# Ledger of designs, part 211: peptides against a protein of PDB entry 5HOI

Target 1, 351 residues: chain A of PDB entry 5HOI
Amino acid sequence: FRYMPFSPAGTPFGFTDRRYLTMNEVGYVSTVKNSEQYSITVSFFDVGRFREYHFEDLFGYDLCFLNEKGTLFGQSKTGQIQYRPHDSIHSNWTKIIPLQAGERITSVAATPVRVIVGTSLGYFRSFNQFGVPFAVEKTSPIVALTAQNYRVFSVHYSQFHGLSYSLSELGTSSKRYYKRECPLPMSLPNINSDMKKDANLDYYNFNPMGIKSLFFSSYGDPCIFGSDNTLLLLSKWRSPEESKWLPILDSNMEIWKMSGGKETTDIHVWPLALAYDTLNCILVKGKHIWPEFPLPLPSEMEIRMPVFVKSKLLEENKAILNKKNEIGADTEAEEGEEDKEIQIPVSMAAE

## One batch from the design tools (peptide; made by RFdiffusion4, then SolubleMPNN)

Design b1_p21_8_s1 (from b1_p21_8, 12 letters changed)
Fold by OpenDDE base, seed 2:
Structure b1_p21_8_s1 (fold): chain B 351 residues (1-351), chain A 21 residues (1-21)
Amino acid sequence: as target 1 above (351 residues)
Amino acid sequence: SAERREEIRRRFAERIKELLE
């Protein structure tokens, strides 16, 4: 087994000179190999909100994380990371992460307030959005990271224990664990059954864990999409004794149903994000399970949340909205009429 | 809403149809 650099919904080069470094609900980052250098393009689904930009990459960035404020890049072998804000107001910054002999950066994540770096030796490094370090923690080997605001979802691998996960909050003074290295009930790629197709072997060599993506839902629940094409959601993570993984979508079964029961073995779901009760994804047709170029328009798949979980999520969202309104009423008593932009989640209008 | 979920299902079914033609 080799630790490979992981980015959410990243694609391999295959037999081409281009790949996606990452993609999500905000957009997609592509890289093209030009002799000894790379050309990186950061593209957005909301072209009215963001301007596409490109730059020359002399380092060969193989890690990426895209958010609404900027893009984090990383080089797995050298330990170089770069943060590039989407706006022209904030400056780019670069840092070298110290790596031991044979250590690799395996995953990076960025929010508007935190930068996280995970390594093959289990070093968990946290920074603010300006690259100022907070802490270094030793964990089990990290294979994947995602983050939302102050929360981090990390996936760990041990040869003896398989996959585990952690859910943590990175406050200003301390790290809090909601879950710490708990078993992750995700199926690993089956080398004997799945490797019958050469295209699956290429993907396995790129991503041996078969984690196509991981993200937080719009409700702040950790989600993971594995090689079995099942979307798992971590429910009730605030109550450790009640916490459970829910299989909220079998994407192969849903494609089969929507086709009217036709053969759909060459149609694949590539996950982007979970917004409320819909999986945002790319539908891929062909031999490769990943999107090629140009990127197809995103599609929405309905998920089947258990009724009891959907009601609790609606109540929790209402309670969060009410607390924001209470805190905002207490702040409006001291500071004037700042327009509370209700962040309406951008429904990706499929043009 | 129920109408929004029906529209999402419709669009998804149309896209699957286009990929099977």
Scores: peptide ipSAE 0.533, ipTM 0.937, DockQ to the pose 0.513
Fold by OpenDDE base, seed 3:
Structure b1_p21_8_s1 (fold): chain B 351 residues (1-351), chain A 21 residues (1-21)
Amino acid sequence: as target 1 above (351 residues)
Amino acid sequence: SAERREEIRRRFAERIKELLE
């Protein structure tokens, strides 16, 4: 087994000189080989909100994370990271992460308030948005990271125990764990069955865990999309005893249903984000399971499971709050109510 | 809304149809 650099929805070069370093709901980052250097382009889906930009990369960045405020780049072997704000008002910064012999940066994540670096030896490094370090923690080997606001979803790998996950919050003074190295019930790529096709071998060499993407939903729930093309959502993560992974979408089955039961073996879902009750994704046709160039327009897949119920309950709760405010009831909006887990009635979770 | 969900399903089914042609 080799630890490979992971970025959310990143694609391999394959037989081309270009690939996507990362993509999500904000946009996509591409890199093109130009002799001994690379040209990086940061593109956005909302062209009215953000301006596309590019730069020359002399370091060969192989890690990337895109958010609404900037882009984090990393070089897995040298330990160099660079943060580039989208707004020109804020300065770019560069830092070298100290690596031991044979250690690699395996994943990076960035929010508007935090930068996170994970390594093949399980070093978890946290920084603010300006690259000021908070802490270094030793964990099991990190294979993937994502972050939203102050929350971090990390995936770990052990040769003995397989995949595990952690969910943590990076406050100003301390790290809180909601989940710490708990078993992750995700299927790993099957070398013997799936790798009979050369295209699957190329992808496995790029991403041996088969994690196509890792993100938080719009409701702040951790999501993972594996090689089995199933979207898993972590529900009830605030309640340690009630927390469970929900298979909220089998994308192969959904494509098959929408085709009218035709053969769909050449149609692939490439996940971007989960927004409310819809998976934002790229539909890919062809031999490769990943999008090529140019990037197709994003598509939306309906989620029938508890995320829709959460949306309806949130709308109902907002409507109740608005009615209370109109009636002049001084219900002190306790700051703690926004983070209450919406209890889904058991009857609605089965529909 | 139920109408928005039906529109999302319709657009997805149309896109799958285009990719199968």
Scores: peptide ipSAE 0.532, ipTM 0.938, DockQ to the pose 0.519
Fold by OpenDDE base, seed 1:
Structure b1_p21_8_s1 (fold): chain B 351 residues (1-351), chain A 21 residues (1-21)
Amino acid sequence: as target 1 above (351 residues)
Amino acid sequence: SAERREEIRRRFAERIKELLE
């Protein structure tokens, strides 16, 4: 296993000279190899609110986090980080994170008020938006970070315990844990089944954890989207005893349903954000599970609890079709497929 | 609203259809 730099919804280069460093509901950050340097472009979905900008990257930034106020960049090996506000009012700042021999920055996150750096040795470093340090904490090895306001969702990996997560709030003087290194019920990528496609191996080498993205919902709930293409939401996290992961979307199932049960193995969901009751995502067609260039327009998927397994739905549909054939009733009863997917009430999200 | 959800579903279905053609 190798600790790789993780950024939310980041894509590999593959066989190309370009990739997405990160993408979310705000926009997308791309990098292009230009000989020994890179050109980074920060693009936005709301072109009326933000102006696209670019710069030359001499450091080879491989970590990125985009928020509504700026972009955080990081270089996993050198420990260099840079924060670039989207506005010209605030100055860019650069800092070097001290790394031990073999240590890597594995993830970075930034909010308008906090900057977080996580490492392969489990160093959790917190800063304000100006790069002033608050604290250094030693945790289990960090593999992914996201943050919203003062809250941080961190994913940890242990060879013995697998994936765990923490949910913390970074005050000015103290860190509060809502969850501290609790088991994360996310499946790791299955090397043996998926490696038959070269494209899956390239992605696995880029992201061994298979975490396509993690974010906070618009309600402030931690969300994670794994290699199984299931969106997990942490509900009731304020109540430690009541907190649970909810599988709020099986994206493969949803695509299959919305196709009318067609073969959809070449259609992939690339997650951006969860806004209220809709997953903002990129629909990707092709061999690669990640978006290429140019970036397609985002799509919205309704969140629902996946109550049905594809096999069971296929059996039920076959049974219905067989009954229709036996009855000889040419009634095009648009049996509106009672979309038996349980809508998750907003009340199951954290208040 | 139910109408908004139906519109989201419709747009998603249309996009899936476009990708399958």
Scores: peptide ipSAE 0.534, ipTM 0.936, DockQ to the pose 0.678; fails the geometry check
Fold by OpenDDE base, seed 5:
Structure b1_p21_8_s1 (fold): chain B 351 residues (1-351), chain A 21 residues (1-21)
Amino acid sequence: as target 1 above (351 residues)
Amino acid sequence: SAERREEIRRRFAERIKELLE
């Protein structure tokens, strides 16, 4: 096994001179080989809100994380990181992460308030948005990171124990754990079954963990999308005893259903983000399981919340409605409120 | 809304159809 640089929804070069470094709901970052250099482009889905920009990369950045405020780049071997705000008001900053012999940066994440660097030796390094360091912690080897606001979802790998995860909050003075190196029930890529196609071998060599992406939902729940094309969501993470991984979407099954039961073996979901009850994704047709160039427009897939979560939300909404009725708010409940989308309170999804 | 979910399903099914043609 070799630790490879991981970025959310990053694609391999394959047989091309170009790849996506990362993509999510905000946009996509591409890199093109230009002899000994690279040209990086940061593109956005909301072209009215953001302006596309590009720059020459002399370092060969192989790590990337995009958020609404900026882009973090990293070079896995040299330890160089660069943060580039999307606005021209804030300055770019660059620094070198000290690496031991054979150590690699395996993943980077950035929010508007935090920068996180994870390594193959399990060094977890935290910074503010200006690159000021907070702490260095030693964990199990980090293979993937994502972050939202002050929260970090980290995936760890041990040759003896397989995959684990942590969920932490990076305050100003301390790190709080909600989950610390707990077992991650994600299937690893099966080399023997899936590697019969050269394209799958190329992807495995790029991403041996098969983690296509990881992100936080709009409700702040950790999500992971593995090689089995199943979206897992960590529910009830605030309650350690109630916390569980929920398989909220089998994307292959959903594509098959929506096709009317046709053969869909050449149609692939490439995950971007989970917004409310919809997976934002790229639908890919072809031999490669990842999007090529140009990037297709994003699609939305309906997730099926587990029946038990939906039932609990219905009960809680009924209890809220009954309490409102008991408090004598004689507001004529017009009959049309039954079909109100159960606004999953942002609090309930994250509880 | 139920209508929004149906519209999402419709658009997804249309996109799958386009990819299968």
Scores: peptide ipSAE 0.534, ipTM 0.937, DockQ to the pose 0.533

Design b1_p21_8_s2 (from b1_p21_8, 15 letters changed)
Fold by OpenDDE base, seed 1:
Structure b1_p21_8_s2 (fold): chain B 351 residues (1-351), chain A 21 residues (1-21)
Amino acid sequence: as target 1 above (351 residues)
Amino acid sequence: SAERRRKIREEFAKRVQELLE
């Protein structure tokens, strides 16, 4: 196993001189090799809200995180990070993260209020948006990070325990954990089954964890999209005892259904973000599971939250009971119906 | 709304069909 730099929805170079460093709902960051240098372009889906910009990268940034206010770059080996606001009002800043021998920055994340750096040795470093440090914490080795506002979703890897996750809130004075290194029920890429195609081996070498992306939903729920193309959402994370991962979308199954049951082995979902009840994604056709250039327009996939909204089922069952009671007003209400298991309507069980 | 979700599904289905041609 090798720790590789992770960025949300980042793509490998493959056989090309260009790749996406990251992409999400805001936009996409690309890099092009130019001899020993790189040209980075920060592009946006809302061209009316943001102006595309580019710059020469002399450092070879291999980590990136895009948000609505700026772009964080990182170099996994040197420990250099740079934050570039999208506006010209705020200045760029650069910092060197001290790395031990063999340590790598494995992931970076940025919100309008926080910058986070995770390493292969499990150093979790937090900063404000101006690069002022708050704390350094030692955790299990960090393989992926995302953040929204003050919240951080971190994925950890142990050779003994596999994948774990943490969910934390970075206040001004303290870090709060909602979840701390809890088991992550995500399958790792299976080299023997999935690597039959050279393109999958190239992706595995780029991203051995198979985490295509991770993000927070619009509701602030941690989401992860693995190599199995299943979107997992962490539900009820505010209640530690009730918290669970929900498989809210099998993207391969949805593509297969929409094809009319045709072979869809060359059609791939590349995840961007979860907005309310829709996965924003790129549909990719071809040998590679990742988008090439030019980037296709984003698509929306309906998620089926298996939210038994107990409230909606209770309201529907109350409405059915009330309709039965309106029809059955003449027959003695047998007292025993209170404990009847909420029959999921066959229509909802088939959905 | 149910109508919005239907539209999203129809647009996604259309895009998948366009990729199968």
Scores: peptide ipSAE 0.566, ipTM 0.944, DockQ to the pose 0.566
Fold by OpenDDE base, seed 2:
Structure b1_p21_8_s2 (fold): chain B 351 residues (1-351), chain A 21 residues (1-21)
Amino acid sequence: as target 1 above (351 residues)
Amino acid sequence: SAERRRKIREEFAKRVQELLE
């Protein structure tokens, strides 16, 4: 086993000189190898909101995280990170993360307010959006990170215990854990069965954990999409005793149904984001399970949340709306903004 | 809405059929 650099929905080079460093609902970041350097392009799905940009990469960035405000890049071996705002108002910044001998950056994440770096030795490093450090924590080895606002979803690996996860909040003064290194019930890639196809071996060498992507839902729930093509959602994470992983989509089963029961072994789902009740994804046709160039247009897949979870989400969000109506407009308390973003679309209330 | 979800299913089914041709 080797710790490999992970980025959400990143693709391998394969036999090509180009790959996607990351992709999500905002856009996609590509890199092309040009001799000793790389050309990076940051592209967006909403071309009216954002302008595509490119730059020459002399460092060989192999880690990336895209958000609505900027792009974080990282080099797994050197420890260099760079943040590039999408606007021209804010300046780019660079930093070197100190690495021990043999240590690698394994994942990076960025929100408009936080930057997170995880390593193969389990160093969890937090920064603000300007690269000012908050803390360094020692955890189990980190293999994947994602973040939304102040929340961080981290995946850890131990040779003895397999996969675990943490869910934490990075406030101004302290880190809070909702979940700390709890077992993650995700299947690892089966080397003996799945590696009979060369394309699966290439992907396994790029991503040994088989985590195609991880993200937060529009409701702030941690989501993970593994090698089994099942979307898992962490439900009720605010209630430690009630928290559970929900298989909310079997993507192979849904493609098979939509085909009319035809063989669909060459059609693959590549996950981008979970927007309310739909998985945003790329449908891929071919030998490779990842999208090639040019990137196909995104598709939406309907998810099936268990009725009892949907009803509780509706109750929790009604309770949030009712609290927001009882708290008159005048309390500028920073804690009240996190509850404001959970607008239930009226669409989920009608089913 | 049930209509929005129906439309999403129809568009997804169409895209899967286009990939099977």
Scores: peptide ipSAE 0.565, ipTM 0.944, DockQ to the pose 0.517
Fold by OpenDDE base, seed 3:
Structure b1_p21_8_s2 (fold): chain B 351 residues (1-351), chain A 21 residues (1-21)
Amino acid sequence: as target 1 above (351 residues)
Amino acid sequence: SAERRRKIREEFAKRVQELLE
């Protein structure tokens, strides 16, 4: 096993000089090899909101995270990171992360307010959007990161325990854990069955964990999309005893149903984001499970809450409605906005 | 809405069929 640099929905070079460093609902970052240099392009799906830009990369950035305000780049071996705001009003900044011998940056994440760096030795480094450090924490080895606002979803790997995850909030003064190195019930890539095809071996060498992407939903729930093409959502993460991973989409099964039961072994879902009740994704046709160039237009897949979760959500929504009807007008209890259980939309509960 | 979800499903099914041709 080798720790490889991970970026959300990043693609390998394969036999080409081009790859995607990252992609999500905002856009996609591509890199092209030009001799010993790289040309990086930051492209957006909303061309009216953002202007595409490019720059020459002399460092060979192999880590990337895109958000609505800027792009974070990282070099896994040298420890160099660069933040580039999309707006020209804000300056670019560069920093070197100190790495020990053999240590690698394995993942980076950025929000409009936080920058996070994770390493193969389990160093978790937090910064503000200007690269001012907050803290350094030692965790289990970090293999993937994503972040939304102040929240961070981290995936860890241990040779003895497999995959674990943490969910934390990076306040101004302290880090809060909602989940700390809890077991992640995601299957690792099966080397013996899947590697009979050369294309699967190339992807495994690029991403040994098989994590195609991880993101927060539009509701702020951690999501992960593994090598099994199942979308997992972390439900009830505010309640440690009630927290569970929900398989909200089997993408292979949904493609198979939509085909009318035809063979669909050459059609692949590449995940971008979860917006409300739909997975934003790229549909890929071919031998490679990842999108090539040019990038196809995004597609929307309907997610379905598991029937058992749907029944419970209908009961919970009915109980909340009944409580609101029994509590007469007077007690506007200022229960702080933080503890509001994210009501799964009635549209997810109705089908 | 149920109508929006139906439309999304129909558009996705159409796109899968276009990729099978």
Scores: peptide ipSAE 0.564, ipTM 0.943, DockQ to the pose 0.541
Fold by OpenDDE base, seed 4:
Structure b1_p21_8_s2 (fold): chain B 351 residues (1-351), chain A 21 residues (1-21)
Amino acid sequence: as target 1 above (351 residues)
Amino acid sequence: SAERRRKIREEFAKRVQELLE
């Protein structure tokens, strides 16, 4: 087994000179081989909010993470990382992560407030958005990272224990664990069954864990989409005893239903993000399970949130509304825009 | 809303049919 660089929804080159480094709800990052160099383009789905930009990559960035404020790049072998804000107000910064012999950066993540680097030796490095380091922690080998605000979802791999996950919050002064190296009930790619198709072998060589993407939902729940095309959501993660992975979407089953029970082995879901009760994804037709160029328009798949998740989100929102109403009696405090608690429409409670 | 979910489901179903043709 070799640790490969992972980026959320990243695609292999295959037989082409181009690939997606990452994609999510914000946009997509592509790279093209130009002789000894690469040309990177950062594209956005909301063309009114963001301006597409490109640059020449002399380092061969093989890691990427896109957020609403910037793009983090990484080179798995050299340890170089670069953060590029989308705006011109903030400067780009570059840093070299010190790597041991044979150590590689396996994943990077960035939020507007945090940068995270994970390695094949289990070094977890945290920074602010300006590249100022907070801490270095040694964990089990990291194979994937995602982050939202101050929260980090990390996937770990051990040859002895298989896949595990951690969920942590990176405060200003401390790291809190909600979950620490707990078993991840995700199936690994089956080399013997899936490798009959050359396209699956190419993808396995690119991503041997079969993690197509991982992200946080709009509600802040960790999500993972594996090689089985099932979307798993970590529910109740604030309560260690109640926490469980929920299979909230079998994408193959949903495509099959929508086809009217036809053969759909050439139609694939490529996950981008989970927004409320919909999976944002790319529908891919063809031999490859990943999107090619040009990128198709995103599609929305309805997820059926388990009733127990809907009820708790309503209880949490009611508890927060009640706390706001108790505090709001005395001071005319300004409606600060930031914590727009996602009001789940009352109609979602009844299904 | 139930209407929004219906629309999403109909649009997704349409897109799957377009990919089967």
Scores: peptide ipSAE 0.565, ipTM 0.943, DockQ to the pose 0.523

